# Designs tried in a protein design run: peptides against a protein of PDB entry 4KTY. Part 111

Target 1, 266 residues: chain A of PDB entry 4KTY
Amino acid sequence: YVLNDIGVIFYGEVNDIKTRSWSYGQFEDGILDTCLYVMDRAQMDLSGRGNPIKVSRVGSAMVNAKDDEGVLVGSWDNIYAYGVPPSAWTGSVDILLEYRSSENPVRYGQCWVFAGVFNTFLRCLGIPARIVTNYFSAHDNDANLQMDIFLEEDGNVNSKLTKDSVWNYHCWNEAWMTRPDLPVGFGGWQAVDSTPQENSDGMYRCGPASVQAIKHGHVCFQFDAPFVFAEVNSDLIYITAKKDGTHVVENVDATHIGKLIVTKQI

## One batch from the design tools (peptide; made by RFdiffusion4, then SolubleMPNN)

Design b2_p18_6_s4 (from b2_p18_6, 9 letters changed)
Fold by OpenDDE base, seed 4:
Structure b2_p18_6_s4 (fold): chain B 266 residues (1-266), chain A 18 residues (1-18)
Amino acid sequence: as target 1 above (266 residues)
Amino acid sequence: LREKQLKILEDQVKKIKS
């Protein structure tokens, strides 16, 4: 999880799983220096740089450009006029070296690119890390652990009533660390996500969230456990919005979100 | 109803072009 410099990222659809190679290149020249530079840009105290909890959280924030002029600018609108299309990247090295050289955010990334770069960052700093792909990944925007789907009385979807969304797939990272800040048993793999999705206490970042805690439904622990939980286990709530303003729950599907979670074992 | 809901879901799922 630290030594491998080439990985596989799962993507596509749950019924059509695809894989792509990704070169992490954590041992290539300039990459460690770039990772240190990232932490410098984050104004991270030296004392915290040995703490994987702090490092992973800072990395989560800094791999995306939001808030802090971090590494990657996300783009999901198929407009890549001022950079590289996300699909064109094959590894982390070029991205990180460009960031270090230009000292400006690199364009553009999407989830697997963020995850790839973040994986390099973590591994480069000696934190065991892997990429996780979640199919039917929910984006809970209102922190209710639900994926709300609003329907008009005629059965058509009203997308204006919620900002919740579902990705066909989403990639994030798991980092291995102890969690002395959490109760015993919640160390090990921690979910961290550098794709800018939600604001977490003032910044677009996510994690570390204890995978064990999430698996057991414990969402009260730092950091961002509710959001990660929602990504993998939100209930789909089909709601009919009546003309009189009332909402009627038509159905609840508790089995669709997070239908498949895949990660490489090496 | 279930089939209809699944179709609705499918239509609402954001597709990442990778």
Scores: peptide ipSAE 0.503, ipTM 0.922, DockQ to the pose 0.146
Fold by OpenDDE base, seed 3:
Structure b2_p18_6_s4 (fold): chain B 266 residues (1-266), chain A 18 residues (1-18)
Amino acid sequence: as target 1 above (266 residues)
Amino acid sequence: LREKQLKILEDQVKKIKS
């Protein structure tokens, strides 16, 4: 999980799983320097650079351009006129080297690109890391651990009230570390995500969240456990918004979000 | 009802072009 510089990222649909190769290139010339540069740009103290908890959290913030002129600009509008389409990237090296040379965010990325670059960052700094793909990945916008789908009385979706969303798939990272800040047993793999989705205490970042804690339903532990939990385990709540302003829960579906979670074993 | 809800979900899911 540290020495392998070429990987596979799972994507596509839950019923049509696809794979793509990704070159991490953590040992290529200039990449370590760039990772250090990223931490420099984040103004990370030297004392924290040996702590994988702090490093992974900073990395989750800095791999995206939001807030801090980080590495990648996300775009999902299928218009990539001022950069490289996300699908054109084949690895992390060109992205990181461009960032280092230009000192400006690189355009453009989507979840697998963010995850690929973040994986390089983590591995380059000696943190065991892997990419995880979650099919039917929820994006909980209001931190209620639910995917609320609001419907009009006619059965159509009320787009104004429906703030939460679901990705057909989403990629993030898991980083291996001890968690002395958590109770015993919640070390190991930690979910971290550099795709800008939600603000976490002032900036777009996510994790590290204990995978073990989340698996056991513990969302009270830092960092961002509720959000990660919601990504993989939100119930779909179908709510009819009545004309009189009242809301009626029509149905609850607990079977779709996080339908499949895939990662490369070796 | 279930089928209708599944259709709604399908339409609501954002598709990533990879």
Scores: peptide ipSAE 0.430, ipTM 0.903, DockQ to the pose 0.146
Fold by OpenDDE base, seed 5:
Structure b2_p18_6_s4 (fold): chain B 266 residues (1-266), chain A 18 residues (1-18)
Amino acid sequence: as target 1 above (266 residues)
Amino acid sequence: LREKQLKILEDQVKKIKS
């Protein structure tokens, strides 16, 4: 999980799974120096750079450009006039070297690009890491662990009230580390995500969240466990918004979110 | 009703163009 410099990222649809190659290049010239530069830009104390908990959390913030002029600018509107389309990237090296050279955020990325660059960052710093793809990945934006779909009385979606969303697929990372800040048994793989999705205590970052904790429903453990839990295990709640202001739950579907979670085995 | 809800879900899913 540290030595492989090329990988495979899963994407597409749950019924049409696709793969793409990604060159991590963690051993290429200038890449380690760039990772150190990223931590310098984050103003990370030297004492914290040996702590994978702090490093992975800082990395999740700095791989995206939001808040701190980090590595990648995300774009999902199919307008890439001022940079490189996300699909044009084939690996992390060019992105990281451009960031180091220009000292400005690189345009543009989407989830697999963020995950690819973040994977390089983690592996460069000796943290075992892998990319995870979640099909039907929920984005809970009100921290209620539900995907709420609000409907008008006629059965059509109320787009104003419906704020939560679902991605056909989403990529993030898992990093291997001990968690002395958590109870015994919740070390190992930790979910971390550099794609800017939600604000976490003041900036766009996510994790590390214990995979074991999430698997057993312990969403109270730092960091961002509720959000990651919701990505893979939210119930779909269909709610009719009545004209009188009342809400009626029409149906609960617990079978669609996190339909398939895939990671490359080494 | 179930089929209608599934259609609603399909319409609400954001698609990544990769």
Scores: peptide ipSAE 0.471, ipTM 0.913, DockQ to the pose 0.146
Fold by OpenDDE base, seed 2:
Parts: structure tokens; C-alpha cells; sequence
Structure b2_p18_6_s4 (fold): chain B 266 residues (1-266), chain A 18 residues (1-18)
């Protein structure tokens, strides 16, 4: 999880799983320096740089450009005129070196690119890390642990009321660390996500969230456990918004979100 | 009803082209 400099990222559809190679390059010249530079740009205190909890949380924020002029600018509108299309990247090295050289965010990334660069960052700093792909990954916008689909009386989706969304797949990272800030048993793999999805206490960041805590429904444990829990375990709630303003739950589907979670072992 | 809901879900799923 630290030594491998080439990996495989799973993507595509749950019934049509695809893989792509990704070069992490954590041992390449200039990459460690760039990772230190990233922490410098974050104005991270030296005392915190030895703490994987703080490092992973800062990395989660800094790998995306939002808030802090971090590494990658995300784009999902299929318009990449002012940079490199996300699909053109094959590894982290070029991205990180460009960031270090230009001192400006690099365009463009999507989830697997964010995850790839973040994986390099973590591994470079000695934190065991892997990329996780979640198929039918929910994006809970209001932290109610549900994927609420609001429907008009005619059966069409009310896009104004429907704030939550689902990705066909989403990639994030798991980082291995102890969690002395949590009860015993909730160390180990921690979910961290650098793709800018939700604001977490003032910044677009996510994690570290204890995988064990999430598995056991302990969403109160820092950081961002409710969001990560929702990504993998949200129920689909079909709600009819009636003309009189009332909401009627038509159905609950607990079988689709988090249909498959896959990661590559060493 | 189930099929209709599945269609709705399919339409709501954001597809990442990679």
C-alpha cells in the first residue's frame, strides 16, 4: 500500500466494470518535495505533519483547488478547453510537478484523478493508502443519510426539490492509521475523499472517517462519517410532492446505493 | 411501479465518462 507506484483504478458501471492503470510515482524526483509544498500551501503547522489524521484531512482539502488553491480543478461539464481532459491523465507525477512548478491549480480532474493524486500524496508521506471505487455512490446533500428523490404527481422528477444525487461510480481513498481520538477498534482504514462534493466545516474536504465506524453505523464519529455512510448505504426514498405541499413516501429502496465497493489489494 | 422507479433512478444517476 506504500511501495506500489503503479495501480489499478476501477470505474465504469456495476455490470460493466472497467479498470485503468494509474502511475502514482511517489518515489519520483520532486514528488516528496511537492507533497511538502502542498502542506506548506495549506499553512499546516509542523507539529501536525506527523499526525496522519491531520495530514489526511489537509490532503483531502488541498488535492482539490476549492477554498485554498489546491492541486486540481474539477470539471464535470465535458468542457476542458483551458486544460487537460481528466481522461488524458495517466498518473499523478505530471499533475503534482505542474502544480509545484506553476504554483497554480491544475486543470482538470474528476474523481479517479483526485483519488490518484491523493493516493500519491498519502503514500509519499508514508501513509498506507488505497483507492476505493463505489458503484451507485450517493451524494447526500443535506446529511439526512437518505437519497431523496422527489417526484411530481405526474411521476416526473422534481429537480428543484431533489438535491441529492447518485454517481454511477465514485472513487475515494482509504488511509491506514490509528485513531486515538476515537474509541478502541475504530482505527485501521479511514475513508478520505479529495473530490470536492460537500463542505465540511468550512472547506471542501472529507475524512478521515473510520471504515469500522461506518460499518457499525457510528456516524457521530469524526470526520464526515454521515456523508461517507450515505455514499455507501443510503436508502433511496421516492417522495411524491403533492400540490398541497404535502410529501408522501411512495417507496424505499435499500438495495441500490453502494451496490459494489471494490479496491485493489497489494 | 418498480420498473418506473428503476427508470427514474437510471435517469437520476450521473454518469461519469472516463
Amino acid sequence: as target 1 above (266 residues)
Amino acid sequence: LREKQLKILEDQVKKIKS
Scores: peptide ipSAE 0.448, ipTM 0.909, DockQ to the pose 0.147

Design b2_p18_7_s1 (from b2_p18_7, 7 letters changed)
Fold by OpenDDE base, seed 1:
Structure b2_p18_7_s1 (fold): chain B 266 residues (1-266), chain A 18 residues (1-18)
Amino acid sequence: as target 1 above (266 residues)
Amino acid sequence: SKKDELLEKFEKEVLQYE
């Protein structure tokens, strides 16, 4: 999880799983220096740099450009005129070296690019890390642990009534660490995500969230456990919005979200 | 089924990574 410099990222559809090679390059010249530079840009105290909880949380913030001029600018509109299309990247090295050289955010990334760069960052700093792909990944925007799908009276979806969404797939990272700040048993793999999705206490970041805690339904533990829980376990709530403004629950699907979670065991 | 019909409608709104 630390020594492997080439990996595979799963993507595509649940019924058509695809793989992409990704070069992490954590041992390439200048990469460790760049990771240290990232922490410098975050103004991270030296005392915190030895704490994987703090490091992974800072990394989740800094790998995206939001808030702090971090590494990658996300784009999902298929218009990448001012940079490199996300699909053109084959590894973390070029991205990190460009960031270090230009001292400006690199364009552009999507989830697997964020996850790839973040994986390099974690591994460079001695934190065991892997990329996780979740098929039918929920994005809970209103923190209610469910995906609200609003329907018109005619049964058509009204996408204007909610910001909740579902990705066909989403990639994030899991980092291995102890969690002395949590009850015993909630160490080990921690979900962390650098793709800018939601604000977490003032910054676009996510995690570390205890995978064990989430598996046992404990969403009260720091950090961002409710959001990660929702990504993998949200119920789809189909709500008919009546013309009179009333809402009626038409259906509930508890099986669609998080249908498949894949990670490569290294 | 009604459930399947609703799901099919929703799946058209699923965001795609490119």
Scores: peptide ipSAE 0.038, ipTM 0.686, DockQ to the pose 0.742
Fold by OpenDDE base, seed 4:
Order: structure tokens, then sequence, then C-alpha cells
Structure b2_p18_7_s1 (fold): chain B 266 residues (1-266), chain A 18 residues (1-18)
């Protein structure tokens, strides 16, 4: 999980799993220097750079451009006039080197691009890391651990009543580390996500969240456990918004979100 | 199923681009 400089990222649909190669290039010239530069831009104290908890959290913030002029600008509107379409990237090297050279955020990324670059960042710094793809990945915007899907009486989706959303797939990272800040048993793989989805204590970042904690329903542990939990285990609540303003729950699905979580082994 | 139809409608609103 540290030495591999090329990987496979799963994407597509749950019923049509697709794979794409991604060159991490953590050993390529200038990449480690760029990762250090990223931490410099984050104004990360030297003392913290040896702590994978702090490093992964900073990385989750800095791989996206929000808040701090980090590495990648996300775009999901199919308008990429001022950069490279997310699908055109094949690895982390060009992105990171461009960032280092220009000292400006690189355009554009989506989840797998963020995850790819973040994976390089983690591996460069000696943190075992892998990319995880979650099919039917929830984006809980209001921290209620459920996906509210509102429908008009005619059956059409009303997207104005909630900011909750479900990605057909979403990629994030898992980083291996000890968690002395958590109870015994919650070290190991930690979910970290550099795709800017929600604000976490003032920045668009996510994690590290203990995978073991999440699996056992412990959402009280830092960092961002509720959000990660929701990504993989939210209930879908289908609500019909009546003309009179009343809401009627039409359906509840507790099994759809996080139906398949895939990661490549070593 | 009805659930699938509803989900499909919802997902189309937020699909990622490749």
Amino acid sequence: as target 1 above (266 residues)
Amino acid sequence: SKKDELLEKFEKEVLQYE
C-alpha cells in the first residue's frame, strides 16, 4: 500500500463495475517535494508532519482547493473550459507537478482524481493508503444520517427541499495508522476524503475516521465519523411533498446506500 | 420496482460526470 506506484480505481455503476488505471507516481522526481510543499502551504508545523493523523487531515483539506488554495479544483458541471476535464487525468504526477510549478490550484478534479492525488500524497509521506469506491454513496448535507429524497405529487424529484444527494459512486481513501487518540481497537484503516463535500470544523476536509468505529456504529469518534457513516449506511427516506405543505413518507430503504464498497488489495 | 424508479429519478439529479 506504500510501494505500489500504479493502481486501479473502481467506478461506474454497481451493476456495471468499471476500472481505470491510475499512476500514483509517489517516487517520481519532484513529487515528494510537492507533497512537502503542500504541507508548507498548509502552514503545518514540522512537529505535526510525523503524525499521520494530522498529516492525513491536512491532506484531506489541501488536496482540494477550497479554503486554502489547495491542489485541485472540483467541477461537476461538465464545464472545463479553464483546465483539464477530470476524466483526462491518468495519474497524480502531472497534477502535483503543475501545482508545484504554478503554485495555483489545478483544474479540474472529481472524486477519483481527488482520491488518486490524495493517495499519492499519503504514500509519499509513508502512510499506507488505498482508494475505496463506494457505490450508492450518500452525501448527507444536514448531518441527520439519512438521505431525504423529496418527491412532488406527480412523482418528480424536488431537489429544492434538501441538499442531500447520492452519488452513483464515490471514491475516497483509507489510510493505515495508529489512533492513540481513540480507544484501543480503532486504529488501522482510517477513512479520509479530499473531495470537497462538507465543511468540517471550518474547512472542507474529512477524516481520519476509524473504519472499525464506523463499522460498529461508533460515530462519536473524531474525525467526521457521522459523515462517513452516512456515506455508507444512510437510510433512504422517500418523502412526497404535498401541495398543502405536508410530507408523507412513501418508502424507507435501509439497504441501498453503501451497497458495494470496493478496494484493490495490495 | 417503485423504489428503483424513485432512486433513479433522484440519482439523475446528482450524477457525476466521468
Scores: peptide ipSAE 0.057, ipTM 0.734, DockQ to the pose 0.521
Fold by OpenDDE base, seed 3:
Structure b2_p18_7_s1 (fold): chain B 266 residues (1-266), chain A 18 residues (1-18)
Amino acid sequence: as target 1 above (266 residues)
Amino acid sequence: SKKDELLEKFEKEVLQYE
């Protein structure tokens, strides 16, 4: 989880799982220096750089360009005219070296690119890390731990009312660390995500969230446990929005979100 | 079934990564 510099990222559909190779390159020339530079750009105190909790949280913020001119600019509209299409990247090295050289955010990334670069960052700094792929990954926008799907009376989706979204798949990272800030038993793998999805206490970042806590429904533990929980365990709530303004719950599906979670065992 | 119909509608709204 630290020494392997080449990995496999799972993607595609739950019924058609695909894999792509990704070169992390944590030992390549200039990569460690770039990771240190990233922490410098974040103005991270020296005392915090030895704390994997702080490092992973800062990394989740800095691997995306939002808020702080971090490493990667995301694009999801198939417009990549001013950079490299997300699918063209094959590893972290070129991205990180470009960032270090230009001192400007690199275009463009999507979830697996963010996860790949973040994985390099974590491993460079001695934090065991892996990439996790969640199929049918929910994005809860209103922090209610549900995927609210609003339907018109005619059965069509009401896009104005439906604010939550679901991705066919989403990649993020798990980092191994102790959690002395949490009760005993909630150390180990921690979910961290650098893909900009939601604002967390002032900036686009996510985690570390205890995987064990999430598995046991403990969403009260820092950081961002409710959001990560929702990604993997949101109930689909089908709601009919009537013309008179009333809402009727038509159905609840508790089995679809987080249908499959896959990670490579190294 | 009603569940199947709703699921089909949901799947059409699922966002796609590359």
Scores: peptide ipSAE 0.455, ipTM 0.906, DockQ to the pose 0.698
Fold by OpenDDE base, seed 5:
Structure b2_p18_7_s1 (fold): chain B 266 residues (1-266), chain A 18 residues (1-18)
Amino acid sequence: as target 1 above (266 residues)
Amino acid sequence: SKKDELLEKFEKEVLQYE
């Protein structure tokens, strides 16, 4: 989880799983220096740089460009006129070295690019890490731990009222660490995500969230456990919005979100 | 079924990564 510098990332559809290779290159020249530079840009105190909890949280913020001029600019509109299309990247090294050289955010990334670069960052700093792909990944915008799908009276989806969204797949990272800030038993794998999705206490970042805590429904544990829980375990709630302003629950589907979660063993 | 119809409509709203 630290030594392997080439990996595989799962993507595509749940019924048509695809793989892409990714070169992490955590031992390549200049990469460690770039990771230290990233922490410098984050103004991270030296005392915190030995704490994987703080490092992974800072990394989740800094791998994306939002808030802090971090590493990668995301783009999801299929317009990449001012940079490199996300699908053109094959590894982390070129991205990180460009960031170090230009001292400006690199364009462009999507979830697997963020996850790839973040995986390099974690492994480079000695934190065991892997990439996880979640198929039918929910994005809960109102922190109610469910995917609310609003329907018109005719049965069509009301996109204006439907604020929550679901991705066909989403990639994030799991980092291995102890969690002395949590009760005993909630160390081990921690979910962290550098793809900018939600604001977490002032910055676009996510985690570390205890995988064990999430698995057992302990969403009160820091950091961002409710959001990660919702990504993998949200119920689909179909709600008809009546003309009189009332809402009626038409159906609940508890089996669709997080239908498949895949990670490559190292 | 109603469930299948709702799911079909939902799947049209699913966002797509590359």
Scores: peptide ipSAE 0.465, ipTM 0.907, DockQ to the pose 0.728

Design b2_p18_7_s2 (from b2_p18_7, 7 letters changed)
Fold by OpenDDE base, seed 3:
Structure b2_p18_7_s2 (fold): chain B 266 residues (1-266), chain A 18 residues (1-18)
Amino acid sequence: as target 1 above (266 residues)
Amino acid sequence: SMKDELLKKFEESVLRYE
């Protein structure tokens, strides 16, 4: 079995799906060394480096720069004066080699860049991995498994009250592993995400969350299953904020979040 | 319809990457 070192990442709108090529380069010179360096920077015990559960969770934390001076600095404000615009990257190799050389976080990334680099990291360390794109991806900020959309009486969105957000698309990774820490049947593909979105037990990281568990609504299983579940299956709750401060639920849409999930076979 | 209007407002609020 030979892992592909070039892949395709799906992005864009659900009605206008686009693809971009991404060079993972897990076999390129210096990349394995860099992945080991990343784990060294994370101060990961040697005993844990053979455990894909621990490795993927550490990788989730370390591919983003938050908390631990990890690999990539995210930027979503269209200001990239001190680095490379996210759209300019075409693969993981330059990013990882820059990180190894400079020993400082690399600027800048967005979700597909994080996913691309994380995919390289996982594959380089012998963990089967793929990138997944979720269209209409919810970011649940209050852990209620809902996307609460607050509307003014005039129908406009109340940005002050609306804390949750939805992306037109979001990319993360799925890593293949056994889950002896979970009940039988919940191994296989595990969702992991290195894009810094929410704090998970002290660090910006996400997963591994059993895809099978999420599909069956088992949000009680570690790690971060509620968050991942919300990304793909949260209900849209439309709430009208009245002038007197009262709230009225106008509508519930259970079909829009996670409208399409796309991945390429590895 | 009300549903269509709400959906339109939602889609306008959706965040987008570059």
Scores: peptide ipSAE 0.486, ipTM 0.909, DockQ to the pose 0.674
Fold by OpenDDE base, seed 1:
Structure b2_p18_7_s2 (fold): chain B 266 residues (1-266), chain A 18 residues (1-18)
Amino acid sequence: as target 1 above (266 residues)
Amino acid sequence: SMKDELLKKFEESVLRYE
């Protein structure tokens, strides 16, 4: 989880799983220096740089460009005229070295690019890390731990009636660490995500959220456990929006979100 | 079934990368 410099990222559909190679390059020249530079740009105190909780949280903020002129600018509109299309990247090294030399955010990334760069950052700093792909990944935008699916009276989905969304897949990271700030048993793998999705106490960042806590439904623990829980375990709430403005719950499906979560064992 | 129909509609609405 630290020594491998080449990996595989899972993507695609749950019934048509695909893989892409990604070069992390945590041992290549200039990469460690760049990771330290990232923490410098974050104005992270030296005393915190030895704490994987703080480091992973700062990393989740700084790998995206939002708020703090971090590493990657996200784009999801298939228009990449001012940079590199997300699919053109094959590893973290070129991205990180460009960031270090230009001192400006690099364009462009999507979830697997964010996860790839973040994985390099974590591994470079000695934090065991892996990429996780979640199929049917929910983005709960209204913090109700459910995915609202609004239907017209004819049964068709109207995605304009909610800010909630579901992706066919989403990639984030898990980092291994102890959690002395949590009760016993909630250390180990922690979910962290650098793809800018939601504001977390003033910044677009996510985690570390205890995987064990989420697995057992404990969403009261720091950091961002409710959001990560919703990504993997939101109930689908099918709601018919009637012409008179009333809403009727048609069905609830508790099994489809997070239908498959994939990560490599090495 | 109604459940299957709803699921199909949902899956069609899921966001996908271009």
Scores: peptide ipSAE 0.535, ipTM 0.927, DockQ to the pose 0.646
Fold by OpenDDE base, seed 2:
Structure b2_p18_7_s2 (fold): chain B 266 residues (1-266), chain A 18 residues (1-18)
Amino acid sequence: as target 1 above (266 residues)
Amino acid sequence: SMKDELLKKFEESVLRYE
């Protein structure tokens, strides 16, 4: 499971699925040392480093540069003049080694880059991990487990009122671990995400969220289950903003968010 | 249908990577 150092990441559109190769390189020289360095930068106690729950949560925070000068700086504005365009990366090794050498965040990443580096981090530390691609991935900003789409009277989306967003695809990771902190049956694959999306108790991090819990709607289970649930299960709520300021729900669609979730078996 | 029209508007609002 942790032996495969080359992977495939799915991306693109749900009706036009694309793949890209990614070299994880978890066995390359200096990579394990870099992963330990990442935990050092996180000021993670030695006692916690053997706990995959804590390690994966710290990793989700540290693979992104927000809050803690972690590994990768995200950029989504197509301006990459001060670093490497996200699409130019082919694997984790160069990113991690640059981080270790420079001791500064590496520019730039997007979801598959974050997921790729995070996958290396997890695998280096002996945590079975895989990358998951979710098509029509919702970003719930207000933790209501809905995608509220506000429409003008002319039918166009009101971007000012619409705070939630949907990506054509989003990549995150699943890490295999026991969850003694959860009820029996909620171990196994845990969703973890290092792409900075939402603040989770003071940091841009996400997970571990039990995949089984998400599948069964147990959003009360730590960590960040509501957010992950919303990414894959949010209902689309179409709301028309009237001229008088009133809002009318026009329709609800429960079929489009999380339309397809794809992962390669380890 | 109204549903189809709404879906089209939704799809136009979907964020995409370039």
Scores: peptide ipSAE 0.483, ipTM 0.908, DockQ to the pose 0.687
Fold by OpenDDE base, seed 5:
Structure b2_p18_7_s2 (fold): chain B 266 residues (1-266), chain A 18 residues (1-18)
Amino acid sequence: as target 1 above (266 residues)
Amino acid sequence: SMKDELLKKFEESVLRYE
């Protein structure tokens, strides 16, 4: 989880799982220096750089360009005229070295690119880390731990009312650490995500969220446990919006979100 | 069934990478 510098990232559909290779290159020349530079750009206090909780949280913020001129600019509109298409990247080294050289955010990334670069960052700093792929990954926008699907009376989806979304797959990271800030038993793997999805206390960042806490429904534990919980365990709530403005729950599906979660042993 | 129809509508709304 620290020594391997080449990995595999799972993607695609749950019924058509695909893999892509990714070169992490955490031992390549200039990469450690770049990771330190990233923490410098974040203005991270030196005393905090030995704390994996703080480092992983800062990393989740800085691997994306939002808020702080971090490493990667995300793009999901299939327009990549001012940079490199996300699918063209094969590893973290070129991205990180470009960031260090240009001192400007690198274009462009999507979830697996963010996860790949973040994995390099964590491993480079001695934090055991792996990439996780979640199929049917929910994005809860209203913090109610549900995927609310609003339907018109004719059965069609009301896109104006439906603010939550689901991705066919999403990639994030798990980092291994102790959690002295949490009750005993909630250390170990922590979910962290650098793909900019939601604002977390003023910045686009996510985690560390205890995987054990999430598995046991302890969403009150810092950081961002409700959001990560929703990604893997949201109920689909089908709601019909009536013409008179009332809402009727038509159906609940508790089995579809997070249908498959995959990570490779490294 | 209603469940199957709802699931179909849901799957059509799922975001996908190209």
Scores: peptide ipSAE 0.489, ipTM 0.909, DockQ to the pose 0.662

